# Peptides against a protein of PDB entry 6NYY: the designs that were tried, part 37

Target 1, 212 residues: chain A of PDB entry 6NYY
Amino acid sequence: KHFEQAIERVIGGLEKKTQVLQPEEKKTVAYHEAGHAVAGWYLEHADPLLKVSIIPRGKGLGYAQYLPKEQYLYTKEQLLDRMCMTLGGRVSEEIFFGRITTGAQDDLRKVTQSAYAQIVQFGMNEKVGQISFDLPRQGDMVLEKPYSEATARLIDDEVRILINDAYKRTVALLTEKKADVEKVALLLLEKEVLDKNDMVELLGPRPFAEKS
Target 2, 212 residues: chain A of PDB entry 6NYY as posed
Amino acid sequence: KHFEQAIERVIGGLEKKTQVLQPEEKKTVAYHQAGHAVAGWYLEHADPLLKVSIIPRGKGLGYAQYLPKEQYLYTKEQLLDRMCMTLGGRVSEEIFFGRITTGAQDDLRKVTQSAYAQIVQFGMNEKVGQISFDLPRQGDMVLEKPYSEATARLIDDEVRILINDAYKRTVALLTEKKADVEKVALLLLEKEVLDKNDMVELLGPRPFAEKS

## One batch from the design tools (peptide; made by RFdiffusion4, then SolubleMPNN)

Design b1_p12_7_s3 (from b1_p12_7 with H8Y A9S F11I)
Fold by OpenDDE base, seed 4:
Structure b1_p12_7_s3 (fold): chain B 212 residues (1-212), chain A 12 residues (1-12)
Amino acid sequence: as target 1 above (212 residues)
Amino acid sequence: SNLPDFSYSTIS
């Protein structure tokens, strides 16, 4: 417990209990985080949920914490499920509120980075092909791309397709599990923090064997 | 031990 708290503090920062969210914002955060939690619960290759919280920390309004597997090699399918889990918050907001918020900015950044990496670094896109280019690091002036403008457009298009596919997959999943998302969200609004045991009590055991 | 990953709902 102390070790987990230390990790949470290092990664998430200090809890800002003094930051009072408006009830509507808190509701949005609860459903957003519930979306992440439920997506992670029902996606085979998603990391197991450890904790979900709607207590603001640092610049975050809510957090879902997962235990990553010690894995060095990722399949395309695994990366897709991770993208879907990451999109779970945005998708939940759309399903329940019919609107999107800025809350998913970090998630979208991660998804975007993953999509580009899959296409231009890992060669996982059939149209672009088995190529690998270094992505410009933040701050590097991309003076010359090692590919044509046509290829750049193709990459951009395929990134959008990949993200949209992940989004649609997540919509399908969370629509199917809509009642579960609501259960988690409502419980979050009550308890503010849920752990794996709470999720098991609420949703039943995760349908995938946790590789210890 | 792999550090846990976090999904963040950001404050704009």
Scores: peptide ipSAE 0.123, ipTM 0.773, DockQ to the pose 0.256
Fold by OpenDDE base, seed 2:
Structure b1_p12_7_s3 (fold): chain B 212 residues (1-212), chain A 12 residues (1-12)
Amino acid sequence: as target 1 above (212 residues)
Amino acid sequence: SNLPDFSYSTIS
């Protein structure tokens, strides 16, 4: 318990208990985080959910915490499920509110980064092909891209396609599991923090065996 | 032990 709290503080920052969200914002956060949680629950290659919270921490209004698998190699399928999990918040907002918020900014950044990495670093796109280029780091002088403008456009297009496919997959999943998302969201609004046991009680056991 | 990963809803 103390160790988990220490990790949460290091990664998530200090809880901002004094930050009072408006009820509608808190509701939005609850459904957003519920989307992440449920997506992670029903995606085979998503990391196991440890905790989901709508208590603001650092720059976040809420968070879903996962236990990453100790792995160095990721398949395309694994990366897709991770993208879907990351999109779960945005998708949940769309499904339940018919609108999107700025809350998914970090998620979209992560998804964007992952998509580009898959295409230009890992060679996981058939159209772009078996290429691997270093992505410019923030602050690095944008050196000339080692590929043509046409290739750059192709990369951008394929990134969008990949993200859209992940988005559609997530929409399908969370639409199917809409009732579960709502259950989680409502329970979050009540308890503010849920752990894996709460999720099991609410949704049943995760359908995928946790890799030990 | 891998550090837990977090998905955050960011403050605008």
Scores: peptide ipSAE 0.171, ipTM 0.801, DockQ to the pose 0.270
Fold by OpenDDE base, seed 5:
Structure b1_p12_7_s3 (fold): chain B 212 residues (1-212), chain A 12 residues (1-12)
Amino acid sequence: as target 1 above (212 residues)
Amino acid sequence: SNLPDFSYSTIS
């Protein structure tokens, strides 16, 4: 318990008890976080959910915390599931509200970074091929790309395809599990914080064995 | 980074 709380503080920052969200915004947050939680629950290569909260912390209005696997190597399939889980919030908003918000900016940034890394650093795209280029660091002026403009266009196209595929996969998953997302969201609105046990009680055991 | 944090962020 103490260790988990310490990790939460490090990752999420201090709880901002003074930030009062409007009811509609709070509802949006609940469904957003429920989307992350449910996507992670039903994706084989997603990290196990530890906690989901709609109590604002730092700049975040809510969060889902996962127990990362101690691994140094990631497969393409694992990275895809992680992308889908990351898109879960945005997808949930689309499914339940028919609109999207700015709340997914950080999620989209992460997904974008992952997609580019897969294609230009890890050589995971067949069209682009077995290449590995360093991505410009934030703030570095990209003066010269080590590839042609044609390759640049190809990279851009393949990044879009990869992200869209992940998005569609997430839409399909959360549409199938729409009732579960609703259950989680409603319980979040009631309790504000759910742990793994709450999720098990609500959804049943996670269908994937936790690799110990 | 070993800590996947998924957060709903307020963009001002």
Scores: peptide ipSAE 0.132, ipTM 0.789, DockQ to the pose 0.219
Fold by OpenDDE base, seed 3:
Structure b1_p12_7_s3 (fold): chain B 212 residues (1-212), chain A 12 residues (1-12)
Amino acid sequence: as target 1 above (212 residues)
Amino acid sequence: SNLPDFSYSTIS
């Protein structure tokens, strides 16, 4: 228990006890986090959910915490499920509110980075082909791209296609599981913090065996 | 040791 709290403090920052969210904002955060949680619950290659919270911390308004699997090799299917889980918050907002917020900025950044890496570093796109280039680091002046402008346009198009496919997959999943997202969101609004046991009580056991 | 990963709702 003390170890978990220490990790939460280091990674999530200090709780902002003085930050009072408006009820509508708190509702948005609850459904956003519920989207992540439910997507992760029903995606085979998503990491297991440990905790979900709508208590504001230094880094954000809410969070979903997962336990990553110890693996060094990732398949396209695994990376896709991770993208879908990451999009779960944005998709939930769209499904329940018909609007999107800035709350998904970090998620979209992660999804964008993953998509580019899959295409230009891992050679996972058939149109772009078996290529591997280093992605520019934040702050690096890209003097010259190692590929043509035509290739750059192709990469951009394929990134959009990949992200859009992940988005559509997530929409389909969370639409199917809409009632479960609602249950999780409502319980979050009541308890503010849910753990794996709460999720099991609410949704039943996760349908995928935990690879320990 | 696998450190837990977090998805955050951005403040602004």
Scores: peptide ipSAE 0.143, ipTM 0.781, DockQ to the pose 0.257

Design b1_p12_7_s4 (from b1_p12_7, 4 letters changed)
Fold by OpenDDE base, seed 4:
Structure b1_p12_7_s4 (fold): chain B 212 residues (1-212), chain A 12 residues (1-12)
Amino acid sequence: as target 1 above (212 residues)
Amino acid sequence: SNLPDFSYSTID
C-alpha cells in the first residue's frame, strides 16, 4: 500500500483534494475512467487494471492504473487492444453523454502516436508497406521527410483509418458492455477509487488469464 | 515503471 502510494505521488503528484469538480464534471470523469477500466477488462491484450480513481491529481481529474506486462515485443493485435483501451474513456463519453470533452486529449495523443508508429516505424500497414522511418521527436523541425507528399497523404489516411477502426472496435465493445460501464461509473462516484477486487466483485473475474 | 497509463486531463 505504501509503495503504491509512493508511485502514485511520483507520477500524479499530490492529490489535489481541494479541487472541487462540479457534479456533472465528476460524472463525466467517472464514466470516462469506467470506459478505460471496462475496455481494459474485456480486451485480451490490454494490461490488467490495478486501480481506477476519480480523485484529481495534479492536472489529472481521473486515472486508471494498469500493471504493464514485461513485454518487449508487441503484435499488431496487442497494439490495437491497447489503442482500444486508451480510447475507452472517449468512447464511454460518447455512449453515455452523446458529447465529447477535452479530457481525452492525452489519450488521443497516445493513440495518434501509436498509430503513426505502427505505420511508419513498425511496418504494420499493408498499403504503406514494410518501411521504418524515425518519427520526429517533439521539437525537432523535420526539414525533409524521407518520402513523397503522396506517401505522406497515404500515411495520414491510413493513420486515420487505423484510429477509426480502433474507435469502432471500442464502441462495439463498450456498447456490448454498457451496463458494466454504468456499474463501474456509479461505483466510482460512490467510492471514488476502485481496485481490481472491486472490479471482480462487480464484473466477475477478468476473462483472460493474467500471465504472471 | 507502473505509471498510470491514462489520465483525464484538465485544460491548461
Scores: peptide ipSAE 0.199, ipTM 0.791, DockQ to the pose 0.178
Fold by OpenDDE base, seed 5:
Structure b1_p12_7_s4 (fold): chain B 212 residues (1-212), chain A 12 residues (1-12)
Amino acid sequence: as target 1 above (212 residues)
Amino acid sequence: SNLPDFSYSTID
């Protein structure tokens, strides 16, 4: 317990118990995190959920903690499921509230970065082809792209397609599991923190074997 | 021990 708390503090920062969210904001966070949790629960290649919380930490209003796999190589399918899980919060907000908030900014950034990496670093897109370019790091001078403007446009188009596909997949999943998302969200609003056992009690065992 | 990965909502 102490070790886990220490890790949580390092990664997420200290709990902001003094940060009072408006009830509607708290509700939004609950459904957002429920979206992540449920998406992760039902996506085969998502990491196992350990904890989900709507207690603010640092800049985060809520968070879900997962057990990462000791994995060095990722398939397209694995990366797609990770993208879908990452989009789960935004999708949940859309499904339940018919509106989107700024709360998904970091999620969208991660998804965007993943999509570009898949296409331009990992050669995972058939149209773009078996290419690998270094993505400019934040702060690096954008040197001349080693490809034509036409290729740049193609990359942008394919990134959008990939993200949209992930989004649609997530919408389909969370629409199917809408009742589960609501159950998780409501329980989060009650308890503020859920662990894996709470999720099992609520949703049943995760349908995929946890590769420990 | 694998460090946990987090997904979270943030404010600007």
Scores: peptide ipSAE 0.177, ipTM 0.786, DockQ to the pose 0.226
Fold by OpenDDE base, seed 2:
Structure b1_p12_7_s4 (fold): chain B 212 residues (1-212), chain A 12 residues (1-12)
Amino acid sequence: as target 1 above (212 residues)
Amino acid sequence: SNLPDFSYSTID
């Protein structure tokens, strides 16, 4: 317990025990996190789920924690599944509430960054081609892009396509697993924190072997 | 190892 709490503090900051969310907000968070959890559960290349919490920590109202794979090389398919998992919260909100909230801002940022990296750093897009450029870091002088404005537009278009494809894939998955998302969300509202064992009890064993 | 976390964030 102490070790887990220490890890949680490092990752999520201090638990805000005093932060009381409105019931509707808490519900939104629960379904959001359930979306992440279920997406991660049924995506082959997603990282294994360790913990899901809807206890506010720092600026986070909820979080899903995964065991990172000690992996240095990622395939396009692996990155797609990771994007889908990251979109799981937003997609869950859309499916269950027909609305989206600002809570997914960090997820969208991560997805956006991943999409750009895939296209302009990893050369994973056929239209853009086998190119690799450094992405401007926040605060770096916007160096002139080493490509034309036409290429910039193409990149932007392909980024949107990639994100939309990931979104659609996630919608399909979580729609198929809608009942599971709801089960997880409801259990989160009851227990506030779920671990891998809770997920196994609720959903059955993860269908993919954890690559140790 | 930075454990990837997916957070639902508040508006600053």
Scores: peptide ipSAE 0.204, ipTM 0.791, DockQ to the pose 0.192
Fold by OpenDDE base, seed 3:
Structure b1_p12_7_s4 (fold): chain B 212 residues (1-212), chain A 12 residues (1-12)
Amino acid sequence: as target 1 above (212 residues)
Amino acid sequence: SNLPDFSYSTID
């Protein structure tokens, strides 16, 4: 128990016991986090789920915690599954509520960064080609791009395509697993915190062997 | 900021 609390503090900060969310907001958080959890459960290259919570901590209203695999090289397929998992919250909101909230801002940022990196750093896009450019970091002066405006437009287009493909894949997955998302969300609303064992009880064993 | 913040968190 002490160990778990320590981890929670590191990840999310102090629990905001005084923060009372509106019931609809709490529901949105539950379904959002359930989307992440279920997407991660059924995507082969997603990291294994450890914990999912809708207890507000620090600036967060909810979170899903995963144990990353020890790896240094990522395939295009692995990066895609990670993108899909990251989009799981937004997609869940869309499926269940038909609306989107600002809660997915960080998720979208991560997905955007990943997509650009795949295309302009890792050379993973056939149309753009085998290129590798440094992405501007926060605070870096936007130097002249080492490519033409036409290439810039192509990059932007291919980024959108990649993100949209990931989004569609996630929609397909979570639509197929809609009942599972709801089960997780409802249990979250009841217990506020779920672990891997709770997920196994709800969904069965994760269909992919966890490489320890 | 009271903006909703949803996080995907990884642990080491």
Scores: peptide ipSAE 0.121, ipTM 0.692, DockQ to the pose 0.111

Design b1_p12_8_s1 (from b1_p12_8, 8 letters changed)
Fold by OpenDDE base, seed 1:
Structure b1_p12_8_s1 (fold): chain B 212 residues (1-212), chain A 12 residues (1-12)
Amino acid sequence: as target 1 above (212 residues)
Amino acid sequence: MFSSSVPYLEPR
């Protein structure tokens, strides 16, 4: 208990028990987090879900917590499934509400950063090729890009393609699993916090063996 | 090391 709480503080910040969301906002958060949870459940290379919560913490209104494998190397497939999982919240909002909110801003930032890293750091794009450039860190003076404007445009185009492919994959998945997203969202609205066992009871065992 | 999906953030 104390260790889990410490981890939750590091990940999500302090629980904001005093933050009262409007019912419609809380509903949006529940479906958003359910999208993350269900995407992570049915994507083979996604990290296993540990906890999902719609209790506001720090700057966030809800969160899904996963148990990452201690891996130093990631495959292109793993990075794609992580992107899809990260897009799960946005996609869920679109499927259920026909609207998008600002709640996915940090998710989109992560997806964008991952896509750029895959293309310009890891050489995972066939059109751009086997190149590796350091991405400017926040606060580094953006020195001149070590590539031409034409290459910059190509990179930007391929980033958009990669993100759109991940988005479409996530839409297909969560559309197929729409009833499961609904079940998770409704249970979140009731319990506010779900763990892995709650998910197993609701959806059945995760279809991918947890590689211990 | 626990990875969280970034919590649904408050609109600024």
Scores: peptide ipSAE 0.031, ipTM 0.676, DockQ to the pose 0.131; fails the geometry check
Fold by OpenDDE base, seed 2:
Structure b1_p12_8_s1 (fold): chain B 212 residues (1-212), chain A 12 residues (1-12)
Amino acid sequence: as target 1 above (212 residues)
Amino acid sequence: MFSSSVPYLEPR
């Protein structure tokens, strides 16, 4: 318990028990987090879910905690599944509410960063090719890009394609698992916090082994 | 911001 709480503080920040969300907002958060949780559950290369919560912490209104694999090398497939998992919240909102909220801002930022990294740092895009450039860090002087404007446009286009493909994959998955997303969301609204055991009880065992 | 995912260490 104490160790888990310490990890939760590091990941989510301090629990804001005093933050009262409107019922509709809390519902939105529950379905958002359920989207992350279910996407992670059914994606082979996603990290295993440890905990999902709709209790606001720090700047977040909810969170899904995963057990990261201690690995230094990531495959393109792993990165795609992580993108899909990260898009799970946004996709869930779209599926269940037919609208999107600002809640996915950080998720979209992460997905965007991952997509650019895959294309311009890891050489994982066939059209752009086997290139690796440093991405400007926040606060770094935007040094002139070492590539042409045409290449810049190509990169931007391929980033959009990659994100859209991840989005479509996530839509397909969560549409197939729509009932599971709803089950998780409803249980979150009741319990506010779910762990792996709750997910197993609700959905059955995760289809993929945790040890890669 | 709705969700915080465990910060994946960007592959360094």
Scores: peptide ipSAE 0.028, ipTM 0.700, DockQ to the pose 0.539
Fold by OpenDDE base, seed 5:
Structure b1_p12_8_s1 (fold): chain B 212 residues (1-212), chain A 12 residues (1-12)
Amino acid sequence: as target 1 above (212 residues)
Amino acid sequence: MFSSSVPYLEPR
C-alpha cells in the first residue's frame, strides 16, 4: 500500500481528495482513460498497462500507469503505437461523445513532441530525410534553425501527417473495440481504479505475448 | 486559478 502510493505520487502527484468532478466530467474522464487503456491493450508495441485510474492526482483528472520496456532503441512502429495509445483518450471522447475536451492537452503535447523528434531527430521521415538536429529546449536562445524555411514548412506538414495517421489508426482501432472501451469505462466508473488483472478479466488476456 | 486538470496517460 505505501509503496503503491509512493509510485502513484511519482506518476500523478498527490491525490487531490478534495477535487470533486461533476458526474458528466467523471464520465468523460472514465471514457478518456478507457480509450488509452484499450488502445494500449490492442497495440502490439504499446507498453503494457499496469494501472488506470480516474481519481484526480496533481494536475491530472485520471492517469494510466504502464510498465515501460527497458529498451534504448525504438522502432518507428513502436513510436507510432505509443502515439496511438497517447491519442486514445481524445479518440474515445470523439467516438462516445461527439465532442472533444481540454483533457487531451498533455497527450497532444507528448504526441507533438514525439512526432517532431521522429522527423527532425531520428530521421524517420522519408521526405525530410536522414537529418538530426536538437530541438530547442525551454530557455535556450532561439538559435537559427539549421534548415531553410522551405524545410521548416516540410517538417510542419510531415508532423501533421504523422499525427493524423496515428489519429486515424487510433480511431479505427477504438471504433473496432468500441464495446471494450465502454466496458472499461463503466468499470472505471464503478471501481475508479483498474489494474492489469481487471483488464484481463474484462477483455481477456492481452493478445501480445509479453516479451520476457 | 483554473486548475487545468487534464487527464493524461504518461507514456514512460
Scores: peptide ipSAE 0.024, ipTM 0.665, DockQ to the pose 0.116; fails the geometry check
Fold by OpenDDE base, seed 3:
Structure b1_p12_8_s1 (fold): chain B 212 residues (1-212), chain A 12 residues (1-12)
Amino acid sequence: as target 1 above (212 residues)
Amino acid sequence: MFSSSVPYLEPR
């Protein structure tokens, strides 16, 4: 218990018991987090879910915690599934509410960064090719790009394609699993915090063997 | 801002 609380404080920050979300906002958070949780549950290369919460912590209104594998090398497929999991919140909001909120801003940032890294650092795009250059860090003067404007446009286009593909994949998945997202969201609204066991009880065992 | 504590493990 104390160790879990310590981890929660490190990951999420302090519980803001004083931050009373309006019922509609809390509902939005529940479905958003349920989207992440369910996407991670059914994506083979996503990290296993440890915990999902709609208790506001720090700057977050909710969170999903995963157990990452200690991996130094990621495949294109792994990166795609991680992108899909990261998009799960936004996609859930779209499916259930027909509207998008600002809640996915950090998720979209992460997805965008991952997509650019895949294309310009890891050489994972066939059209752009086997190139690798550093992405500008925050505060670095974007010196002259080591590539032409035509290449810049190509990169931007391929980034958009990659993100859109991940988005479509996530839409397909969460549409198929819509009832599961609903179940998770409703249980979150009841319990505020779910663990892996709650997810197993609700959805059944994760379809992918946990690499022990 | 929903903190997805998905550690973006940047491939080191």
Scores: peptide ipSAE 0.028, ipTM 0.702, DockQ to the pose 0.593

Design b1_p12_8_s2 (from b1_p12_8, 9 letters changed)
Fold by OpenDDE base, seed 3:
Structure b1_p12_8_s2 (fold): chain B 212 residues (1-212), chain A 12 residues (1-12)
Amino acid sequence: as target 1 above (212 residues)
Amino acid sequence: MFSSSVPYLVPR
């Protein structure tokens, strides 16, 4: 208990019991977090879910906690599944509400950063090719890009394609698993916090062997 | 802002 609470405080910050969300906002958060949780559950290369919560903490209205593996090398497939999991919240909002909220801003930032890194740092795009450039750090003066404007446009186009592909993959997955997303969301609205055991009870065992 | 505690594991 104390250790879990300490981890939760480190990840999410202090519980804001005083932050009363409107029922509609709480519902949106529940479905958003359920989208992340279910995407992570059914994506092979996603990290296993540890906990999902709709209790507001720090700056977040909800969160999904995963157990990352100690990995130094990531495949293109792993990065794609991580992008899909990260898009799960936005996609869930679209599927269930037909609207998008600002709640996915951080998710979209992460997805965007990952997509650019894959293309310009890891050489994972065939059209752009086997290139590796440092992405400007926050606060670095964007010096002259080591590539032409034509290459810049190509990079931007391929980033958009990659994100759209991840988005479409996530839409397909969460549409197929729509009932599971709803089950998770409804249970979140009831319990506010779910763990791995709750997910197993609700969805069955994760279809991928947890590599210890 | 939904805190997706998905650690952006940028491969460090």
Scores: peptide ipSAE 0.025, ipTM 0.648, DockQ to the pose 0.621
Fold by OpenDDE base, seed 4:
Structure b1_p12_8_s2 (fold): chain B 212 residues (1-212), chain A 12 residues (1-12)
Amino acid sequence: as target 1 above (212 residues)
Amino acid sequence: MFSSSVPYLVPR
């Protein structure tokens, strides 16, 4: 308990108990977080879910907490499933509300960064090829790209394709699991916080063995 | 080390 709270503070910041969300906003957050939770539950290479919450913390309105595997090497498949899990919130909003909100901005940033890294740092795209360039750090003025404008356009196109493929995969998954997303969202609206045991009670055991 | 996705940010 105390250790978990300490981790939550490090990750999410302090609980903003004074931040009262409007009922419709709280509903949006619940379905958003349920999307992350369910995507992570049914994606083999996603990190195991520990906790999901719709209690605002720091700058976030909700969060899903996962136990990352201590991995030094990631496969393309693992990175894709992580992208899909990260898109789960946005996709849930689309499926249930037919609209998108600004809430997924950080998720989209993470997905975008991952997609660029896969293509230009890890050489994981066949069209771009086995290249590795350092991505500009936040705040670095990129004066010159180490590649042509044609290559820049190709990279941008392939990034968009990769993100769209991850998005479509997530849409397919959460559409199949729509009832599960709703169960999680409704229980979140009731309890505000769910743990792994709550998820097992709702969804059954996670279909993938947690490699300890 | 726990990775949290803090997916839902309040717009600035």
Scores: peptide ipSAE 0.026, ipTM 0.659, DockQ to the pose 0.132; fails the geometry check
Fold by OpenDDE base, seed 2:
Parts: sequence; structure tokens; C-alpha cells
Structure b1_p12_8_s2 (fold): chain B 212 residues (1-212), chain A 12 residues (1-12)
Amino acid sequence: as target 1 above (212 residues)
Amino acid sequence: MFSSSVPYLVPR
């Protein structure tokens, strides 16, 4: 308990017990987090789910916590599944509410950063090719891009394609698993916090072996 | 080390 709480504070920040969400906002958060949780459950290369919570922490209204694999090398497939998992919240909102919220801003930022990194740092795009450039950090002087404007446009286009493909993959998955997303969301609204065991009880064992 | 979280965030 104390160790888990310490980890939660490090990851999510301090629990905001005084932050009262409106019922509709709480519902939105529940389905959002359920989307992440279910996507992570059924994506082979996603990290194993440890905890999902709709208790506000720090600046987050909810979160899904995963056990990262201790790895230094990532495949394109792993990065795609991570993108899909990260899009799970946004996709869940779209599927269940027919609308999107601002809640996915950080998720979209992460997905965007991952997509750019795959294309311009890891050389994982066939059209752009085996290139590796440093991405400008926030606050760094915008140095001249080491590539042409045509290449810049190509990069931007391929980033959009990659994100859109991840989005479509996530839509397909969460549409197939729509009932599971709803089960998780409803249970979150009841318990506010679910662990891996709750997920196993609700959905059955995760179909992928956890690589320890 | 539990380092991966996918938060629902409210924009500032």
C-alpha cells in the first residue's frame, strides 16, 4: 500500500480528493480511462496494466498505470501498439459519446511526439527513409532543419498517416471490444480504482503473456 | 520501475 501510493504520487501527482467532477465529467473520464485500459489489455505489445483510476491526481482527472518492460530497444510494432493504447481514451470518447474532449491533449501530444520520433529519429518510415535528425526541444533555437521543405512536408504527411493508422487500429479494436470498455467504465464509476485482478475478473486473463 | 501512465488531463 505505501509503496504503491508512493509510485502513484510520482506518476500521477498528489491525489486531489477535494476535486469534485460533475457526474458527466466523471463518466467521460471513466470511459476515457477504460479505453486506455482495454486497449492496453488487448494489444500484444502494450505494457501490462497495473492500475486504472478515475480519482484526480495532479493535473490528471484519471490515469491508467502500466508496468513498463525493462527494454532499451523498441520495434515499430511495439511503438504502434503504444500509440494505440495512448489513443484509447480519445477513441473511447468518440465511440461512446460521439464527441471528443480536451482531456486527450496530453495523449495526443505523446502520440505526436512518438510519430515524429519514429519517422525522423528512428528511420522507421519507408518514404522518408533511414534518416535520423534531432527534434528541436522546446525552447531550443529553431535551427535550420537539416532537410528541404519538401522533406518537411513529406515528414508531416507521413506523421499524419501514422497517427491516422494508429487511430483506425484503435477504433477497430475498441469497437470490437466495446462491451469490455463499457464494463470497465461502469466498474470504474463504482470503484474509482481498478487493479489488474479486477481486470482479470472482469475480462478474463490478458491474452498475452507478460514478458517479465 | 512503474514509469508508464496514460493520464486523462485537463488543459491548462
Scores: peptide ipSAE 0.026, ipTM 0.646, DockQ to the pose 0.129; fails the geometry check
Fold by OpenDDE base, seed 5:
Structure b1_p12_8_s2 (fold): chain B 212 residues (1-212), chain A 12 residues (1-12)
Amino acid sequence: as target 1 above (212 residues)
Amino acid sequence: MFSSSVPYLVPR
């Protein structure tokens, strides 16, 4: 209990019990977090879900916690599944409400950063090639790019393709699992917090063996 | 804003 709460505080921040969400916002959060949870459940290379919550913490209105692996090397497939899991909230909102909210801003930032890193730092794009450039840090004045404008355009195009592919993959997955997303969302609205056992009871065992 | 705890490898 104390250890889990400490981890929760480190990851999510302090519970903001004073932040009363409107019922419609709370519903949006529930479906958003359900999207993350279900995407992570059914993506092979996603980290296993530990907990999902719609209780506001820190800057978040909800969160999903995953068991991080001590991993230093990531495959392209792992990074893609992580992107899909990160897009799960936005995609769930789109599927269930036909509208998007600002709730996914941090998710989109993470996805964007991941896509650029894959292409320009990890050399994971065939068209751009096996190149590695330092990405500008926030606040760094990039005076000159170490590549041509043609390469810049290619990078931008391939980033968009990668993000769109991840988005489409997530849409396909969560559309297939739409009933599961709804089950999770409805149970979140009831319990506010779900653990791995709740997810197993609701969805069945995760189809991928947890590599311990 | 929703917090997904996906570790983003910021390339060091």
Scores: peptide ipSAE 0.024, ipTM 0.656, DockQ to the pose 0.716

